# Designs tried in a protein design run: peptides against a protein of PDB entry 5TUV. Part 2

Target 1, 107 residues: chain A of PDB entry 5TUV
Amino acid sequence: KEVIDRLRYLKAEIEDLELKERELDQQKLWLQQSIKNVMDDSINNRFSYVTHEDICNCFNGDTLLAIQAPSGTQLEVPIPEMGQNGQKKYQINLKSHSGPIHVLLIN
Target 2, 107 residues: chain B of PDB entry 5TUV
Amino acid sequence: AQECQNLEVERQRRLERIKQKQSQLQELILQQIAFKNLVQRNRHAEQQASRPPPPNSVIHLPFIIVNTSKKTVIDCSISNDKFEYLFNFDNTFEIHDDIEVLKRMGM

## One batch from the design tools (peptide; made by RFdiffusion4, then SolubleMPNN)

Design b1_p25_2_s2
Fold by OpenDDE base, seed 5:
Structure b1_p25_2_s2 (fold): chain B 107 residues (1-107), chain C 107 residues (1-107), chain A 25 residues (1-25)
Amino acid sequence: as target 1 above (107 residues)
Amino acid sequence: as target 2 above (107 residues)
Amino acid sequence: DPVVKNIEKLMSKIHPVGFKYKLVK
């Protein structure tokens, strides 16, 4: 009977957790859409940028490339493998579907 | 007993997913706040300067920052429509998204 | 691999208006 009681308890709890997870999924979708709406607003979009100084303050000493692209742009990185010359290949492949990609060298 | 064990595992999996989703929700809220703070900062700055910044001096969202050594050789191939980019690096790189940059900026 | 780790970290983030990251063979 103890096993039966434990089974019933666990099944009931799992059902409650399923409901909670669905609630969180809905909240997630709502927040994601909210962020999109806020960023797509004409006024917000006009001021949705960082400066060269902002980036320089966040990083130091290295080469910095800033790449701006439309939301949803695909960024693919091949798993680094040894080339014929014995050097690993490091690559970034970018594919945009809705607009051009812009690249800026920071330093 | 075996059925109890199976349900315990399932319960734990659901609890972990819920925890992850709760964390994601908090992150989304912080992203929205950071973006609004950025917009507010930029609006105020442009009002004080009485002009917008030069187009090539700012980086519009969404963007990424690619960080690599000063010694790294970077080659870039661009499609005709600028919708596709291929970057080749002779050394490792690190990518930082705009969310991380905003966090580093204190937004 | 530090590059792989970096991309995996980015892939794990939720960003409704960001890039879509993928590791490929």
Scores: peptide ipSAE 0.765, ipTM 0.936, DockQ to the pose 0.872
Fold by OpenDDE base, seed 4:
Structure b1_p25_2_s2 (fold): chain B 107 residues (1-107), chain C 107 residues (1-107), chain A 25 residues (1-25)
Amino acid sequence: as target 1 above (107 residues)
Amino acid sequence: as target 2 above (107 residues)
Amino acid sequence: DPVVKNIEKLMSKIHPVGFKYKLVK
């Protein structure tokens, strides 16, 4: 009876957890869409920017590249491997499907 | 006993997923708040200045910041339509997304 | 590798309006 009771308890709890997980999934989807809507708003989009000063205040000492691209732009990085010259190759491949990519040099 | 153990494993798995989803939701909420704060800041700033910032002085979302050493040699190849970029680095780099930047800005 | 680690971090983030990150072999 103890085992049976434990089984019943666990099954009931799992069922509750399933419901909770579904609820969270819906909330996540809603929030993601909400963010998209907010950012796509014409007024918000107009003011959705940072300044060079903002960036400089966040980082120091190194070369900074600011890359602006449309949402969904693909950024691929090959796993660094030793090249023929004995040096690892570090690369960034960017591909946009909806608009041009803009690169700015900061510092 | 074995059935109980199996269900307990499943229960734990679900609990971990729920925890992860809750964390993701919190992050999304923070993202939305940060973005709204950014927009408000910029709207107020432009209102005070009575003009928009110079076009090349700002970086629109979404963007990333690529940080690399001052000594790093960077080569860039660009497609004709500027939809594709290939960056080659002779050393390591670090990418920071706009969310991180907004966090660092205190948004 | 710090680069791989960095990209993995970015890949793990939820960002509805952002880049899509991928590590390739």
Scores: peptide ipSAE 0.772, ipTM 0.936, DockQ to the pose 0.876
Fold by OpenDDE base, seed 1:
Structure b1_p25_2_s2 (fold): chain B 107 residues (1-107), chain C 107 residues (1-107), chain A 25 residues (1-25)
Amino acid sequence: as target 1 above (107 residues)
Amino acid sequence: as target 2 above (107 residues)
Amino acid sequence: DPVVKNIEKLMSKIHPVGFKYKLVK
């Protein structure tokens, strides 16, 4: 009796949660596409940049490389392992499929 | 009953997924707001200066910032079409995406 | 490894317009 009532309650709640999860999935999908559209807009794209000053204000004390590349550019980092010379290898491999990559030394 | 326990576990699983998706949605909203604020800032700045910034003085989105020690030796190899880059570091580095930079900028 | 940890953090982010991060052996 009590078990049956508990089962009914749990099933009803799970159904509500399923609906909520689907709603969130749709909202996320919509927002992701919206962001892409906003950033691809010609006017927005024209002004979608930061300055050297902006970067310098955000970071200090180290060497800063700024790398600009098309969306979807692949960035691969090999898991650092000991090299033949006895030191770990730290490496970044970049591959773009839609445009050139630009690198700037900031600091 | 075992069935009640199974449903309670499922309920909890769904609640956690919903929480994660809500957090992701909020992050996307903040990203969109930050980008719009950046665009507005730059539009206003260029209007005041009556000219766009020099091409090589700004970093267009999307971009990343690679931060490493001033003592780190960096080697770079570039493909002929500039679609591929290979960076070698003799020490650790840290990558920050444009979203993080915008956050640090207060956008 | 701090480098691995950094890349894993980036890989976990939701970014509709950005780089695709990958750790490789």
Scores: peptide ipSAE 0.763, ipTM 0.934, DockQ to the pose 0.855
Fold by OpenDDE base, seed 3:
Structure b1_p25_2_s2 (fold): chain B 107 residues (1-107), chain C 107 residues (1-107), chain A 25 residues (1-25)
Amino acid sequence: as target 1 above (107 residues)
Amino acid sequence: as target 2 above (107 residues)
Amino acid sequence: DPVVKNIEKLMSKIHPVGFKYKLVK
């Protein structure tokens, strides 16, 4: 039947797509580890920074806070809701597990 | 046939996932390139200056930039060990990660 | 909400060495 032939074709194509997806998953894992290794390198770590000028060139006119923290630091934002005074609450909660957090006011 | 239609839906789903994963891989590659360019820039700059930048003049990775209006009032509570921070804003804010900043810098 | 939208965008990114973002109720 035509339906049987179509089913066979689709199954074969899906199998090929499964192989492709697995290949991409492995590549992603490899790249993630590669990035970690590059950033953990002692020389690269020494030079892994931006300046105040860099930040000011990227943004203008607003108040800018720079927050530096260890990788994996948790950043939680409550969904803004109306307070008792009719004002929405905007919050950021930070929690580090491996080191101190540093905050700088840029402008 | 229903089975044929089910497989066609699955095929399309897998194609979309593959497309998304390919995009993610490209982003990871760009991240690694941007970081390497940043390191190269800083190494060159320090060589020209014959000294490292002052300790408090730079922002090390990983970091985020919080952007808010000049009129926004910001309150901050800090734990004794500086492992926890609570920020309160009386208006909206926008967070930009270090990857976005590097992109804006042209890295 | 623009704040929620911003955080959702950050949550969707793949970043091996960075912050972990979460929206809470």
Scores: peptide ipSAE 0.765, ipTM 0.934, DockQ to the pose 0.892

Design b1_p25_2_s3
Fold by OpenDDE base, seed 4:
Structure b1_p25_2_s3 (fold): chain B 107 residues (1-107), chain C 107 residues (1-107), chain A 25 residues (1-25)
Amino acid sequence: as target 1 above (107 residues)
Amino acid sequence: as target 2 above (107 residues)
Amino acid sequence: DSVVKNIEKLMSKIHPFGFKFKLVK
């Protein structure tokens, strides 16, 4: 009887958790779409930028490249492997499907 | 007993997923707030200056910052339409997304 | 590798308007 009661309790709780998870999934989708809509707004888009000064204030001491690209741009990094020359290869492959990529040297 | 154990494992898995999704939602909310704050800042700044910033002085979202040593040699290959970029580094690099930058800016 | 860790961190982030990060072999 105790085991049966525990089973019933667990099943009921799992059902509630399933509902909660679905609710969160929906909220996530709504919020993601909301953010996209806000960013795609013409006025917001016009002012959606940072300055060189902003970047310099956030980072220092190294070479900084700023890469601007359309949302959803693919950035692939091969897992660094030792090359024939005994040096690991570090690469970034960028591919955009909706617009050009722009690169700026900050410092 | 075995059935109870199975359900308890499932319950725990669901609880962990819910926790992760709640965290993601919080992050999305913060992203939206940061973006709105950025837009407001820039609008106010341009109003005070009575002009837009110079075109090469700003970085539009979305963007990334690539940080590497000043000693790092960087080679870049670009497609004709600038939709594809290949970067080669002779040393390690670190990438920071725009959200991180906004956080560092206090947005 | 620090590069791998960095990209893994970026891949784990939720970003509805950002880059799509991927590690490849």
Scores: peptide ipSAE 0.737, ipTM 0.931, DockQ to the pose 0.832
Fold by OpenDDE base, seed 3:
Structure b1_p25_2_s3 (fold): chain B 107 residues (1-107), chain C 107 residues (1-107), chain A 25 residues (1-25)
Amino acid sequence: as target 1 above (107 residues)
Amino acid sequence: as target 2 above (107 residues)
Amino acid sequence: DSVVKNIEKLMSKIHPFGFKFKLVK
């Protein structure tokens, strides 16, 4: 009957979608590795930087901190909560496992 | 039938995941292009200047930009090995990753 | 909160060589 036919159709479509999703997953993995390889190239690494001028052109008027750290550095932000004085806490915690962290004041 | 409805919900879920993954792949492609453009720009600039930029005048990838009001008070605690940082702000901040900066630069 | 929204956006991005963002209680 119609219900059986609809079930068969839906199952077949879902199977096709599963194949498509797996294909996309493989493409993602490949592209991520490709990007890492490009970044790790000695020549590319030498020229992988921005200038103070670049940053100033992107942002206006406020205090800008630039934080450079090794890939995979952990950045944790506590959900802002009211302190005893009624003021919310805004905090950044940084932890690197492979090298030092560098901080620059832009403006 | 209930079984048909369940499969239709699953089908829709998979379609949405596929759409999201396709968008992510496009983003990764753009990231790779932006990085290559950055490297080319810097290589060309250094060739014209016949020298590399001064130390501490550039920000190497990966990095983030922290933007906050010019009136915001920032306190920073640093570990001896500079592997751990704690920033305290008395007001809100906004973080931008290096990919966003490259986009704003037109890379 | 604007800070939370900002970090959530960063957490949702794919970045093969970037920072690892996390919200904590």
Scores: peptide ipSAE 0.734, ipTM 0.930, DockQ to the pose 0.870
Fold by OpenDDE base, seed 2:
Structure b1_p25_2_s3 (fold): chain B 107 residues (1-107), chain C 107 residues (1-107), chain A 25 residues (1-25)
Amino acid sequence: as target 1 above (107 residues)
Amino acid sequence: as target 2 above (107 residues)
Amino acid sequence: DSVVKNIEKLMSKIHPFGFKFKLVK
């Protein structure tokens, strides 16, 4: 029957898609490791920076804070809610586990 | 048949996930390229200058940029070890990651 | 809220060695 043939086709295709998804997952892991290796290289690490000029060229008209921290640093933002004073609270909570956090005022 | 419809839905879900993973993979590739370009730029620049940039003039990866109005009042509390930061803003802010900055820089 | 949308966007991005963004109540 036509339905049976369609079912067979779909099942076969889904199986192929499962293989493709696994392949992509593996490629992702490989690429992530590659990026890690590149960034952890002593020479690359030494030159992995941007300048104040770079930042100023990307943004204008506002106060800019640059926050440098170790990879994996946690940045939590409470959902803004009205405080007891009637003003919404805007906060950033930073927590690093592997090194100090450095803050620069750009402009 | 209902079974056929169910498999078609599953097929479509898998296709969408694959598409998303392909996009993420491309993004990672671009990130790696951008990083390598940044490193090359900085190496060349320091060679030309025959010196490294001043330590407080550069922002090392990974970093974020916090953008807020010039009128925004920012309060910051820092832990003794500089592993924890709490920022309070009296108005909205916008955060940009280093990847976005590199893109804006044309890396 | 613009702040929430901004953080959600950052949370959705793939960045294996960047900050870990989180919205909290």
Scores: peptide ipSAE 0.738, ipTM 0.930, DockQ to the pose 0.823
Fold by OpenDDE base, seed 1:
Structure b1_p25_2_s3 (fold): chain B 107 residues (1-107), chain C 107 residues (1-107), chain A 25 residues (1-25)
Amino acid sequence: as target 1 above (107 residues)
Amino acid sequence: as target 2 above (107 residues)
Amino acid sequence: DSVVKNIEKLMSKIHPFGFKFKLVK
């Protein structure tokens, strides 16, 4: 009887959790779409930028490259391995399907 | 007893997923707020200056920042249409996305 | 490797309008 009661309780709780999880999934999808809509708005898009000063204030001491590209641009980094010259290879491969990529040297 | 244990494991798994999804939603909300704040800042700044910033002085979203040592040698190859870039570094680098930059800016 | 850890962190983030990060062999 005790085991049966515990089983019933757990099953009921799991059902409630399933509903909660589905609710959160829907909210996530809605919010993601909302963000895209806000960013795609003509006025917002016009002002969706940062300055060189902004970047310099966030970072210091090193070389900074800014790379702007369309949303969804693919950025691939090979797992660093020893090359033929005995040095590890550090690479960034960028591929855009919807527009050009822009690169700026900040400092 | 075994069935109860199985359901308790499932319950815990669902609780953890729910927690993760709640955290993700909070992050998305903060991203949206940060973006709106950025837009508002830029609109105000351009109004005060009575002109838009020079095209090459700003970085449009979405973007990334690549941070590497000042001693790092960087080689870049570009496709004809500028849709593909290959960067080679002789040392390690660190990438920061635009969301992190906005956070560092206090947006 | 710091590079790998950095990219893994980026891959784990939710970003509806950002880059698509990937580690490759």
Scores: peptide ipSAE 0.739, ipTM 0.930, DockQ to the pose 0.834

## One batch from the design tools (peptide; made by RFdiffusion4, then SolubleMPNN)

Design b1_p26_7_s3
Fold by OpenDDE base, seed 3:
Structure b1_p26_7_s3 (fold): chain B 107 residues (1-107), chain C 107 residues (1-107), chain A 26 residues (1-26)
Amino acid sequence: as target 1 above (107 residues)
Amino acid sequence: as target 2 above (107 residues)
Amino acid sequence: KELLEKLKKLKERMDNSPVGFKLKLL
């Protein structure tokens, strides 16, 4: 009897959790679309930038490369593994399908 | 008892997924807020200066920042149309997206 | 290890975002 009651309780709770998860999924989709709309707005797009000063204030001491590219640009980073010569391979591959990539050396 | 245990495991799995989805939702909310704040900042700054920033002095979204040691040797190969870039490093690096940069900027 | 973990976090953010770069770890 106690086990049966516990089972009923758990099943009811799981059902509530399923509803909550679906609600969160819908909210996520809505917010993602909202962000797209805000980013695609012509006025917002005009002012969607940071300055060199902004970047320098966030990072200090090392070499900084800023890479600007169209949304959807593919960034490939191989996991650093030992190469045939015993040296780890550190590499970044970029591929854009909709426009040119622009690279800036910040410092 | 076994059925009860199975349901407890399922309950926990769902709770963890919900927690992850809640975190993802919060991240998106922060992203949208940060972007709106950035746009507002830039609009205000340009109004006060009565001119847009000079070309090539700003970095438009979306962008990434690659951070590496000043001692790191960087080789870059670029396609003719600038749609593809290949970076080779002789040492490790860090990559930061525009979302993280905006957070560091306090947006 | 550290680089990989950072890249995984970066990928998670990029996958969650509706805009921007798309990271593929190889």
Scores: peptide ipSAE 0.738, ipTM 0.939, DockQ to the pose 0.857
Fold by OpenDDE base, seed 2:
Structure b1_p26_7_s3 (fold): chain B 107 residues (1-107), chain C 107 residues (1-107), chain A 26 residues (1-26)
Amino acid sequence: as target 1 above (107 residues)
Amino acid sequence: as target 2 above (107 residues)
Amino acid sequence: KELLEKLKKLKERMDNSPVGFKLKLL
């Protein structure tokens, strides 16, 4: 019957979707590793930087802090909530595990 | 009928996950391309200048940009080893990763 | 809030990237 045929069709499609999802997962992992390899390459690493001009061209009118740190550095941002003094808390915590953090004031 | 409905719900969930994974994959592809373009740009620029840029004039990846009003008061506490930073702001801020910056740069 | 939504989007990118900072919202 129509219902049985629909069930068969849906099951077959779901199987195809499962394969597609696994394929995408593998591709993602591969590409993530590829990016790591590319960025860890000594030559690429030497040239992996932006200039102050680059940043200024992307942003204007505000105070800009550039924070450079090793990959994997933890960036903690509390959800702004009213503090004990009735003011919202605006905070950034940084924790590196593999090297020092560098901060530059751009403007 | 109920089984058909259940499978259709599952199908839709899988389709949505696949769409999300495809988007994530595309983002990674663009990230790698942008990085390679950045490296090429910098290599060419240094070749033309016959020297590397001054060390304090560039921001090495990975980095983040913190953008806040010029009126914002920023307090910073730094650990002795410079592995930990605490920033306090008296107003809101925006954080941008290097990926977004490279996109804004047109890389 | 707008800030929270922006941070969520940032976190999505950071979580997807194999390198860079890792955002933790508290």
Scores: peptide ipSAE 0.738, ipTM 0.939, DockQ to the pose 0.861
Fold by OpenDDE base, seed 1:
Structure b1_p26_7_s3 (fold): chain B 107 residues (1-107), chain C 107 residues (1-107), chain A 26 residues (1-26)
Amino acid sequence: as target 1 above (107 residues)
Amino acid sequence: as target 2 above (107 residues)
Amino acid sequence: KELLEKLKKLKERMDNSPVGFKLKLL
């Protein structure tokens, strides 16, 4: 009795949740495409930059490397583990497939 | 009873996924807003200055910021085509994407 | 440790974004 009613209720709720999840999936895809379109616009692209001052205002007291690269550039970071020398390996690998990478030292 | 329990587990999983998707959607909305604000700021700034910024004074999107101690030794190896970079650090670092930087800028 | 957690959060954001870098943790 109560179990049967609970089962029916749960099934109906799950159906509603499935619809909601699909709605969110569609909204996400739409927004992702919208962002691409906005950033690919020639005028927007021309003004899509930050200044040294912008970066310096966000970070203080450290060495800052600004790395600019084409969208889709691969950034590989090994998990720091004890190496053969008993030292942790701190490394960044960058691989672009569509253009050169540019590095700028800030501070 | 077991079937009811199974459905309750499924319901909870769906609720959690929905929450995650909602968060992801909000992140994308903020990303788009921040970018549009950045473009507007830069357009206005260039109009006021009656010139574009010097080429080496700005960082074009997309970019990342690598933050490390002033004492950190950084070695960099670059491929001939500049499509591949290898950075070695003798200490830890932090990586920040352009999205985070724009947030810190208040965009 | 802390670096790993920060990198995981960065990866989540990068994976969600339609543009920018793509992080691979090794």
Scores: peptide ipSAE 0.739, ipTM 0.939, DockQ to the pose 0.856
Fold by OpenDDE base, seed 4:
Structure b1_p26_7_s3 (fold): chain B 107 residues (1-107), chain C 107 residues (1-107), chain A 26 residues (1-26)
Amino acid sequence: as target 1 above (107 residues)
Amino acid sequence: as target 2 above (107 residues)
Amino acid sequence: KELLEKLKKLKERMDNSPVGFKLKLL
């Protein structure tokens, strides 16, 4: 009796959770599309930038490279492991499919 | 008994996924808000200055910031079309996306 | 170790975002 009641309760709760998951999935998709639309808007795109001052205010003391590229640009970072020469490799590989990559030295 | 245990495990998995999805959704909401605030700031700034900023003084989205020690030696190989970049560092680095930068800016 | 942890967090944000760079850890 107690087990049966617990089973019924759990099944009902799981059903509610399934609905909640689907709701969140749809909300996520909607918001992702909304962000794309907002960023692709011509007026918004015109003003979608930060300044050198903005970056300098966020970071200090190190060499800073700003890399601008088209959306969808692939950024590959090998896990730093010992190389063949016994030295760890620190690399960044960038691949754009739609436009050139632009690099700026901030400081 | 075993059936109850199986359902309880499933319930917990769903609750964890829901929590993760809620967090992801919140990040997207903040991303959209930050971007809209950035656009508003830039529009206002350009209106006050009565001109756009110099072309090389701004970094258009999307971008990443790579920071490393001042002592780090950076080698860069660029493809002819500038669609591919290979960076080699003799020491570790950090990468920050535009979302993080906007957060640091208080957007 | 520290770099890897930071990169994983970065990847999570990039994977969640509909725009921007896409990070692949190798």
Scores: peptide ipSAE 0.738, ipTM 0.939, DockQ to the pose 0.859

